# Ledger of designs, part 107: peptides against a protein of PDB entry 5H65

Target 1, 294 residues: chain A of PDB entry 5H65
Amino acid sequence: QYLERTPLCAILKQKAPQQYRIRAKLRSYKPRRLFQSVKLHCPKCHLLQEVPHEGDLDIIFQDGATKTPDVKLQNTSLYDSKIWTTKNQKGRKVAVHFVKNNGILPLSNECLLLIEGGTLSEICKLSNKFNSVIPVRSGHEDLELLDLSAPFLIQGTIHHYGCKQCSSLRSIQNLNSLVDKTSWIPSSVAEALGIVPLQYVFVMTFTLDDGTGVLEAYLMDSDKFFQIPASEVLMDDDLQKSVDMIMDMFCPPGIKIDAYPWLECFIKSYNVTNGTDNQICYQIFDTTVAEDVI

## One batch from the design tools (peptide; made by RFdiffusion4, then SolubleMPNN)

Design b2_p12_5_s2 (from b2_p12_5, 4 letters changed)
Fold by OpenDDE base, seed 4:
Structure b2_p12_5_s2 (fold): chain B 294 residues (1-294), chain A 12 residues (1-12)
Amino acid sequence: as target 1 above (294 residues)
Amino acid sequence: SLEDLASETLDL
């Protein structure tokens, strides 16, 4: 879209809502740590959540491992099952269910695993050898998703999460509704299981300065701003380095702001009311930094 | 087999 460039001093005097094209320097940003800027966002209720830490997941999977797999739920038309007893002191029962496509076991790179009693480490190892892994538990009449506080689907290094508020979980047999049981598209899996999938987003606050004025702009973006998916950045060192390099380029440490590059971006203003206080806030939108550096 | 691959992966 075309918008005439507007100086920040003019924007700061105008009522919301409006859209602007600006050219400004990134004086500062928060949070400074990349891992603190990656959040989970629900597209339905718009709640922002923290990405669970490994320690949180360990607790969930340890709790799951205290429950014995139900023998009655093994070997259905949907999956073939195998149970092992670990050699460790706890002697955990680990059940792995191999999901079939029309009664036939697929290749490993096309196979979805359902796992009971697995540790985070074990699940991650499996996700690197098979297409996908779903942590599950034995329900009353069917396998069920273990816990929405943990990933409902793990593909490679990507953890897919669901919204606790908006999801209405259905049993594992609902995967039968999927026509394609080889690609295991996360959105399709989520739909079958009654899950509203959360979206990884970068969440940052930019302090922008064009020499005429200073304003704070909010960034919530999944993959456009950095041209890097927020869903992959936490598990990829190279992507993390790339984001850090971009931020260091716009806000280089140890030098004066006069030497900073100019950032071109779009911002929109909006009203926020807190009691008697009416505040105008700003959000960055439709901006890719690689294309907007001057 | 898939079972063998899983077993090997889990060191079971």
Scores: peptide ipSAE 0.669, ipTM 0.973, DockQ to the pose 0.668
Fold by OpenDDE base, seed 3:
Structure b2_p12_5_s2 (fold): chain B 294 residues (1-294), chain A 12 residues (1-12)
Amino acid sequence: as target 1 above (294 residues)
Amino acid sequence: SLEDLASETLDL
């Protein structure tokens, strides 16, 4: 796509929807804190959700741990099960189900674990040792996903979430439909379980100034703008630093805007109706800052 | 075994 550069003053006078190429300085942005800019986005209903905090997950898994694993659901053709009783005073029962591939247990690095009664800490430990972990609970006739408020799949440090609104959960035995039971592709797991996976996105509002005008543009991007996955940034200090460095480069603290670098990007205008008020809004699209620095 | 690894990981 090629567009000629349009000054902001001209853009501000035009009707939506339109697409523009602009060159502007990033006067300011919000939110300033990176963790606040990372959201979960449903590709189907387009709802934005907060990424659950550790405290939120602790509550969910604590609640899940109050339930006793159903012995009738142990050891199926899909998985082998082991139940432990914790040594703590409460004596929690933790069930781990090791998903088999064609009736054979895979290697640990390829094994999907289904965990019932585990704490967040325990689940995270397992996800670091095994390929994948799904928090589950005992349903009436099968294991079921524990709660869509928690990750439906954890792989290493990556937490995969599903949309509560758009998902129609199916029981764990539906994982049998997966031909490949070693890689455990999140989208495939989601599909098998009736989950609409949420997408991690950076959500920011940029105040752009090219000297002719000032415009607020919305950024909702998964991995293109920063060339950093939103899905990984919260769990990786180096990635966080990288994003911070990028933002500091374009919007350096302690100096005047006249010294800011120019940001080249694409923006699209669109109409938003709020009651009786019509507003034109702007969104950044198809922009990579690493490549578009002038 | 997988069980041993899990048990070790969980300190169970």
Scores: peptide ipSAE 0.656, ipTM 0.972, DockQ to the pose 0.663
Fold by OpenDDE base, seed 1:
Structure b2_p12_5_s2 (fold): chain B 294 residues (1-294), chain A 12 residues (1-12)
Amino acid sequence: as target 1 above (294 residues)
Amino acid sequence: SLEDLASETLDL
């Protein structure tokens, strides 16, 4: 439905909930660092989480590498296994399991690897040569996902995470339920393993000013606002530059706000209750920013 | 082979 533009001063006087079309300048935004603005969001419990740092992942995989692969779990109908002993790091055992499609090993670009004892660096290297990689550990009767604090699936440069709260993990043999064992769609893998996948989102607070009033609007968006996927931006320098360029365009450093371009967007108001205190908050929705300035 | 590719990739 078409909405006429409403000045911020009028919006600030109205009760929630309502939807508005606005034209305002981006006075400021937070957080300023792109990495801090990218979060993981659970679609079920709605928890927002930080994207793990490389150092955090290193610790998880180092811990995993202290465990010995169970020889009894090697070479099943689902996968063929190879175990190596590293020459360094006190002879670390690395097990790689090559998932088969109907008993046949696929081509590398269609092959899912399960890895025990791999480092983050090794996993990333493998993900560039094979379709996907799942870090796993030896369970009692089957291979199991290593840790939901780390990616459950690495596909190319994309790290897929699952929600610890909402997931009920199943053993790796449940991948047998997948009809297609070539594309390794993250959602399908997650479903098979009982994982609720987290979504990458941009989370930002915009301070908007149209000359009549000032309000803060919350942005939580995965790929619409910037037309850039939040899931890819952290691993792609060009995408990072693009986001930075967009933000610099709307909020250029070193110049007065009078010279800022106008931003057209939709915002919705909503009520937030904290004890006896009622507050009206605002969220940006259904908005795509273009490089063209109006 | 897939095994060779993995080994080469990991430098093992």
Scores: peptide ipSAE 0.669, ipTM 0.973, DockQ to the pose 0.662
Fold by OpenDDE base, seed 2:
Structure b2_p12_5_s2 (fold): chain B 294 residues (1-294), chain A 12 residues (1-12)
Amino acid sequence: as target 1 above (294 residues)
Amino acid sequence: SLEDLASETLDL
């Protein structure tokens, strides 16, 4: 949609909701650290939550590793099972279930692993080798997802999370409903297991200044603004550097704002009620940062 | 086998 460019001073005088095209300089932004800007967003309840830290996951998987796999749940029509005992002093049991495709074990790169009793390190090793891993536990009559506080699916270096509030978990045997048991599409896995998948998003607040006025605009974006997926950035140093470079380009440290490049973007205004106070807020939307610096 | 590969990966 075509929108005429509107100066910030005019926007600041108008009622919400409205959409605008603007050209402004990025005076400042927060948070400054990329790791603090990446969050998980539920598309249903719209809850924002932090991406779990490695330490958080360690605790979850350590707790899971204290549980012994139920022998009765091994070797079903869906998966073949193998159990090992670790050599460390803890002597924990680690069960790996290899999901079959129509009763046949697939190639390693197409095989979904279900793991009981694995550490984060072990799970990551498996995901790098086998591509797809689901942390599970022994339920009453079937394997179940271990914990929605941990990834429900790990593919390579990508951790897929589900919403605790919106998900109604189903047992692992529901993976039988998937026609394709080779690609293990995260959304399909989530649907089969009753999981509402969370989306990685960049969450930032931009202070924009076009010389006529200053406003703060909220950015919540998955992959459009930077043309970099929020889901991948935390695990890729090159992508992190790219985002940092983009932000440094628009908001270079140590120089005056007069020398900053212009940012062209779309913003929408909306009303927010905080108690008795009605405030107009702004959000960036449908914007991709161009490398064209004016 | 897949089991062997898993075992090797986990150093078990």
Scores: peptide ipSAE 0.657, ipTM 0.973, DockQ to the pose 0.657

Design b2_p12_5_s3 (from b2_p12_5 with E7S A9T E11D)
Fold by OpenDDE base, seed 3:
Structure b2_p12_5_s3 (fold): chain B 294 residues (1-294), chain A 12 residues (1-12)
Amino acid sequence: as target 1 above (294 residues)
Amino acid sequence: SLEELASETLDL
């Protein structure tokens, strides 16, 4: 992994693919807004997706609430069910299924809820009191995941999403295959339900300048670069502040670049073909800013 | 109970 530092001017003249260690100043970066930098990435098909906004989720759950829970699917060996009718004029039906562990209801902090007809707000409230929540709908013979456009699992403040392209959804009874029905590991839940989980990633473009040349490098990272999980940053103001502080440290506003700190990082070059055009692009890898500040 | 907790949480 050890590489000698290479000036950007030299890198810009070389063919791809290659790996480099560089020391450069962060002249600028895009996007400037943190929420725009957080994406969902499929590890299988590599598609990048936007993290759904609250409004998007509201629509999905509102649509889901138009469906009536099937009474035939309540109270199975896997879960105990309760259905409520809201007091509002619409009389919305909300079904909550409490997943059992070996036929026994667990403690709330270990309990997975399956919910039909819940709003985003309700689901979020439940996720703060119970281990996890899965939005579901009544299928023909079993409960099914509601929509991969929404989280397949909400655990605490973390919304777990699945890839629509790569997932082959299975019915909720497949959760029976899980030996541990207390921790509700997202990857295990995903596997049981045929979901390819998406990964939260920071996606940014850095303009790097070491005085010899200027290079744009792509950053796609989940938790290494900032030592902050991309999966948590959108839901935590302190984490957001931390990322902002880091970026301001390397690229302070209102200050000339000559006063910027040096950023040490690894970049790899790669070829990109767009029609007849071939260009060399660069990506930051295996870099932690907290450790690589010089 | 879990049901009670859910009901309370949902204000139902």
Scores: peptide ipSAE 0.675, ipTM 0.973, DockQ to the pose 0.664
Fold by OpenDDE base, seed 4:
Structure b2_p12_5_s3 (fold): chain B 294 residues (1-294), chain A 12 residues (1-12)
Amino acid sequence: as target 1 above (294 residues)
Amino acid sequence: SLEELASETLDL
């Protein structure tokens, strides 16, 4: 539906909930650093989480490497297994399980690896040569996902995470339920393993000013606003530069706001109750940043 | 082979 443009001064006087089309200047935004604006969002419980840092993952994988792969769980109908002992002082055992498609090993670009005892660096290297990697551990009767605090699937440079609250983990043999064992679609893998996948989102607060009023609007978006996937931006320098350029365009440093370009967007108002205080908040929705500043 | 590729990748 067509929404007429409404000045901010009028919006600020109205009750929530309502939807608006606005034209305003981006006076400021937070957080200023891109890596701080990327979060993980659960579509079920709506919890926002920080993307784990490499240091956190290193600890998880180091802990996993202290566990010995169970010989009884090697070489099943689902996968062929190989175990190596590292030449380092610790003599770490690394087990790699190559998932088969109908009993046949696929090509590397179609192959899912299950890995026990691998470091983050090793897992990342493997994910660049194979289709995808799942960090696992030996359970009582089957291989199991290592830890939901770590990625359940690494595909290329993308780390896929699951919600600890909403997931009910199932053993690795449940991958047998997948009809297609070549593409390894993250959502399908998640479903098979009882994982509720988290979504990468940009989370920002915009201070908008159209000359009639000022309001703060919340942005939570995965790929529409910047036309850049939040899931890829942290691992791609070019995408990071693109987002930075967009933000610098709308909010250029060292320049007066009078010279800022106009931002057209949709916002919705909603009520938030904090104790006895009723506050109206605003969220940006269904908005794509125009490449051309009009 | 897949095993060889993995071994080479991991420098094992």
Scores: peptide ipSAE 0.673, ipTM 0.973, DockQ to the pose 0.673
Fold by OpenDDE base, seed 1:
Structure b2_p12_5_s3 (fold): chain B 294 residues (1-294), chain A 12 residues (1-12)
Amino acid sequence: as target 1 above (294 residues)
Amino acid sequence: SLEELASETLDL
């Protein structure tokens, strides 16, 4: 449905919930740092989480590397196994399990690796040569996912995370349920392992000003607003530069707001109640920023 | 082989 443009001063006087089309300048935004604006969102419990930092992951994988792979779990119908002893780090054991498709080892670009005792660096190196990597540990009777605080799947440069609250983890042999063991679609892997996958989202607060009024609008978006996937931006310098360029375009530093370009967007109002206090909040929706200045 | 590729990648 078509929405007529409404000035902010009029919006600020109206009750929620309502939807609006607006034309405003981006006076300011927070957070200013891109890495702080990228979060993980659960589609079920709606919890927002920070993306783990490299240091956090290092700790998890270092701890995992102190564990010894169970030799009884090697070489099943699902995977072939190889164990190495490193020359450094007091000879830690690294087990790599090559997942088979119907009993046959696939090509490297179609092969899923399960790894025990690997470092983040090693896992990332492997993910560049193979289809994907799952960090695992030896359970009582089967391999199991190592830790949902770390990625459950690394595919290329993308780290896929699962929700600790909503997931009910199943053992690795449940990958047998997958009909296609070549593409390793993250959602399919997650389903097989009982994981609720988290979604990468941009989370920002925009201060919008159209000369008649000022309001703050919340942005939570995965790939529409910037037309850049939040899931890829942290690992791609060019995408980061693109987002920065877009934000600088709408909110240029060192320039007066009178010279800022106009931003066309949709916002919706909604009520937030905290005890006896009622507040109207605003969220940006169904908006893609244009490269052209309006 | 896949094993060789992994070994080479990890320098093991």
Scores: peptide ipSAE 0.673, ipTM 0.973, DockQ to the pose 0.660
Fold by OpenDDE base, seed 2:
Structure b2_p12_5_s3 (fold): chain B 294 residues (1-294), chain A 12 residues (1-12)
Amino acid sequence: as target 1 above (294 residues)
Amino acid sequence: SLEELASETLDL
């Protein structure tokens, strides 16, 4: 949509809601650390959550490993099961369930694993050799997802999370409803299991200055702004470097703002009520900065 | 086999 460029001083005088095209310099941004800017967003309830840290996941999986897999739930029409006992002092039991496609075991690159009692490290190792991994536990009559505080699906290095508030978990046998049991599309898996998937998003606050005025604009974006998926950036050093380079380009440290490059973007204004205070806020939308990256 | 691959991966 075409919008004429509007100076910030004019925008600051106008009522919300409105959409604007602007050209401004990025005076500053928060948070400064990339890992702090990546959040999980629920498309249904709009809650923002922190991406769980490795330590958090370790605890969850450690707790899961204290439970013994139920032998009665092994080897169903949906999956074949194997159980191992670890050699360590704890002697924990690890059950791996290999999901079948129409009663046939697929190739490893097409195979979904359901795992009981695995550590984060083990799960990650498996996700690099198989299509995907779901951490599960033995329920009353079926396997169930272990915990929505942990990923419901791990594919390679990508951890897929679900919203605790919006999800109504269903048992693992509901995976039978999937027509395609080879690609294991996260959204399809989520739907089958009653999970509302969370979206990785970059969440930042930009202070923009065009010489006529200064305003703060909120950025919540999954993959458009940087042309880098928020879902991948935490696990890829090169992508992290790319984002850092982009931010350093627009907001170079140790240099005066007069030398900063111009950022062209779209912003929308909206009203926010905090108690008795009404405030106009701004959000960046439909903006890609990668096109301007030299 | 898938089991062998899993076992190898997990060093079990």
Scores: peptide ipSAE 0.674, ipTM 0.973, DockQ to the pose 0.652

Design b2_p12_5_s4 (from b2_p12_5, 4 letters changed)
Fold by OpenDDE base, seed 1:
Structure b2_p12_5_s4 (fold): chain B 294 residues (1-294), chain A 12 residues (1-12)
Amino acid sequence: as target 1 above (294 residues)
Amino acid sequence: SLEDLAESTLDL
């Protein structure tokens, strides 16, 4: 439905919930650092989580590498296994399991690798070569996902995470339920393993000013606002530059707000209750920013 | 083979 533009001063006087079309300048935004604005969101429990740092992942995989692969779990109908011993690092055992499609090994670009005892660096090398990698550990009767604090699936440079709260992990043999064992769609892998996948989102607070009033609006968006996927931005320098350029365009440093471009967007108001205190908050929705300034 | 490719990629 078409909404006429409403000045912020009028919006600030109205009760929630309502939807508005606005034209305002981006006075400021937080957080300023792109990495801090990218979060993981659970679609079920709605928890927002930080994206793990490389150092966090290193620790998880180092810990995993202290465990020895169970030889009894090697070479099943689902996968063929190879185990190596490192020359250094006290003879660390690394097991790679090559998932078969109907008993046949696929081509490298379609092959899912399961890895035990691998470092983050090794896993990333494999994901770049083979596309799809799952870090696993030896369970009692089957291979199992290593840790939901780490990616459950790495495809190229994309790290797929699952929600610890909402997931009920199943063993690796449940991948047998997948009819297509070549494409390795993250959602399908997650479903087979009992994982609720987390979504990458941009989370930002915009301070908007149209000259009649000032309000803060919350942005939580995965790929619409910037037309850039939040899931890819952290690992792609060009995408990072693009986001930075967009933000600098709307909120240019070193100049007065009078010279800022106008931003057209939709916002919705909603009530937040904290004890006896009632507050009206605002969220940006259904908005795409273009490089063209109005 | 896939094993050879993995081994060469890992550089263990």
Scores: peptide ipSAE 0.670, ipTM 0.974, DockQ to the pose 0.732
Fold by OpenDDE base, seed 3:
Structure b2_p12_5_s4 (fold): chain B 294 residues (1-294), chain A 12 residues (1-12)
Amino acid sequence: as target 1 above (294 residues)
Amino acid sequence: SLEDLAESTLDL
């Protein structure tokens, strides 16, 4: 796509919707804290959700751990099961189901674990040793996903979430529909379980100034703008530092805006109705800062 | 075994 550069003053006078190429300085942005800028977005209903915090997940998994694994659901054609009792006073039961590929247990790095009664810490430990972990609970006739408020799939440090509104959960045995039971592609797992996966996105508001005008533009981007996946940034200090460095480069603290670098980006205008009020809003799109620095 | 690995990982 090619667009001629349009000054902000001209854009501010035009009706929406339109697309523009702009060159502006990033006067300011919000939120300032990176973790607040990372959200979960549903591609279907478009709802934005907060990424659950550790404390939120702790509660969910603690609640799940109050349920006893159903012995009738152990050891199916899909998985082999092992149950442990913790040595603590409560004697919590933890069930781990090792998903088989065509009746054969795979290698640990390819194995999907279904865990019932595990804590967040335990689940995270398992996800670091095994390929994939799904928190589950005993349903009436089959294992079921524990809670869409928690990750439906954890792979290493990546937590995959599903949309509560758009998902129609199916039982764990539906994983049988997957031909490849080694890679455990999140989208495939989601599809098998009736989950609409949420997408990690950076959500920020940029105040842009090109000297002719000031415009607020919305950024909702998964991995293009920073060339850093929003899905990984919360769990990787180096990625966080990289994002911070990028933002500091465009909006350096302690110096005047006249010394800021120019940001080249694409923005689109769109109409928003709030009650009786009509407003034109702007969104950044198809922009990579690493490539668009002038 | 996978079970042994899981058990050792969980440290229950």
Scores: peptide ipSAE 0.672, ipTM 0.974, DockQ to the pose 0.717
Fold by OpenDDE base, seed 4:
Structure b2_p12_5_s4 (fold): chain B 294 residues (1-294), chain A 12 residues (1-12)
Amino acid sequence: as target 1 above (294 residues)
Amino acid sequence: SLEDLAESTLDL
């Protein structure tokens, strides 16, 4: 879209809502740590959530492993099942269910595994070897998703999460509704299981300065701003380095702001009311930094 | 087989 550049001093005097094109320097940003800037966002209720830590997942899967798989739920038309007993002191029962496509087992790289009683480490190993893994538990009449506090689907190093508030979970047999049982598209899996999938987003606050004024702008973006998916960055060192390099380029440490590059971006203003206080806030939109550096 | 692959991957 086309917008004339507006100086920050002029923007700061105008009522919201409006859209602007600006050219400014990134004086500072928060949070400074990349892992703190990656959140989960619900597209339905718009709640922002923290990405669960490994320690949180360990607890959930450890709790799940205390429950014995129900033998009655093994080997259905949807999946073939195998159960093992671990050699550790607890003697965990680990059940793996191999989802079939029209009664036929697929290739390993196309196979969805349902796992009961697995540790985080075991689940991650399986997700790297097979196409996809869903942590499950034995319900009353069917397998069910283990816990929405954990991923409902793991594909390689990517953890897919669902919104606890907006999801209405359905049993595993609802995967039968999927025509294609080889690709296991996360959105399709979510739909079948009644899950509203959460979106990984970068969440940052930029302090922008063009020499005429200073304003704070909010960034919530999934993959456009950095041209890097927020869903992949936490598990990829190279992507993390790339984001860090971009931020260091715009806000280099140890030098004065006069030497900072100019950032061109779009911002929109909006009203926020807190009791008697009316505040105008700003959000970055439709901006890619690689294309907007001058 | 898929079962053998899973077993070897899990290293139980």
Scores: peptide ipSAE 0.663, ipTM 0.973, DockQ to the pose 0.723
Fold by OpenDDE base, seed 2:
Structure b2_p12_5_s4 (fold): chain B 294 residues (1-294), chain A 12 residues (1-12)
Amino acid sequence: as target 1 above (294 residues)
Amino acid sequence: SLEDLAESTLDL
């Protein structure tokens, strides 16, 4: 898609919706902290929500750990089960269910674990060792996902979340519908369990200035703009540093805007109605930041 | 076994 470069002053005079190619300086951006910029987005209902903090997850899993695994739900055709009792004063029961592939236990790196009664720390340890973990609870007739406020799937350091509004949860036995029970693709797991997966996105507001005008543009992007996945950045210090470096490059602290590099990007205008007020807003789209800034 | 690995990983 070729678009001729349009100055901001011209854009600001035009009606929405339209698409533009611009060249502007990043005067400022918000939020300034990366952790505040990463959110979860539902592709169906378009709800934006915060990524749960460790403290939030601790509470959820602590509550789950107060429940005793149902012995009637152990050792099915889908999984083999083992239960341990902790040595602490609480003496909680921890059940781990090892999902089988066609009745056979796979290798550890291919085995999906279902866990009841585990703490966040324990779940993370298991996910690092076994790759794939689903927090579950004992339902009426089957294991069920513990809580959509927690990850429905943890793979290594990546937490996969589902939309509470759009999901219609199905029991764990629906994992039988998966042909491949070794790779545990998050989207496939979600589909089997009736989960609408949430997407990690960078959410930022850029103030852009090309010398002819100033406008605010909204950025909601998963992995294109920074060429860094929003899903990985929170758990990777190097990726965080990279994003920070990019932002510092475009918006360096302590120097005048005249010395800022130019940012080339695409923006689209759209109408927003807030009560009686009709406002034109702008969103960045189909843009990757280039290293060759001028 | 997978169980042994899980047990060792959990360190309960």
Scores: peptide ipSAE 0.672, ipTM 0.974, DockQ to the pose 0.699

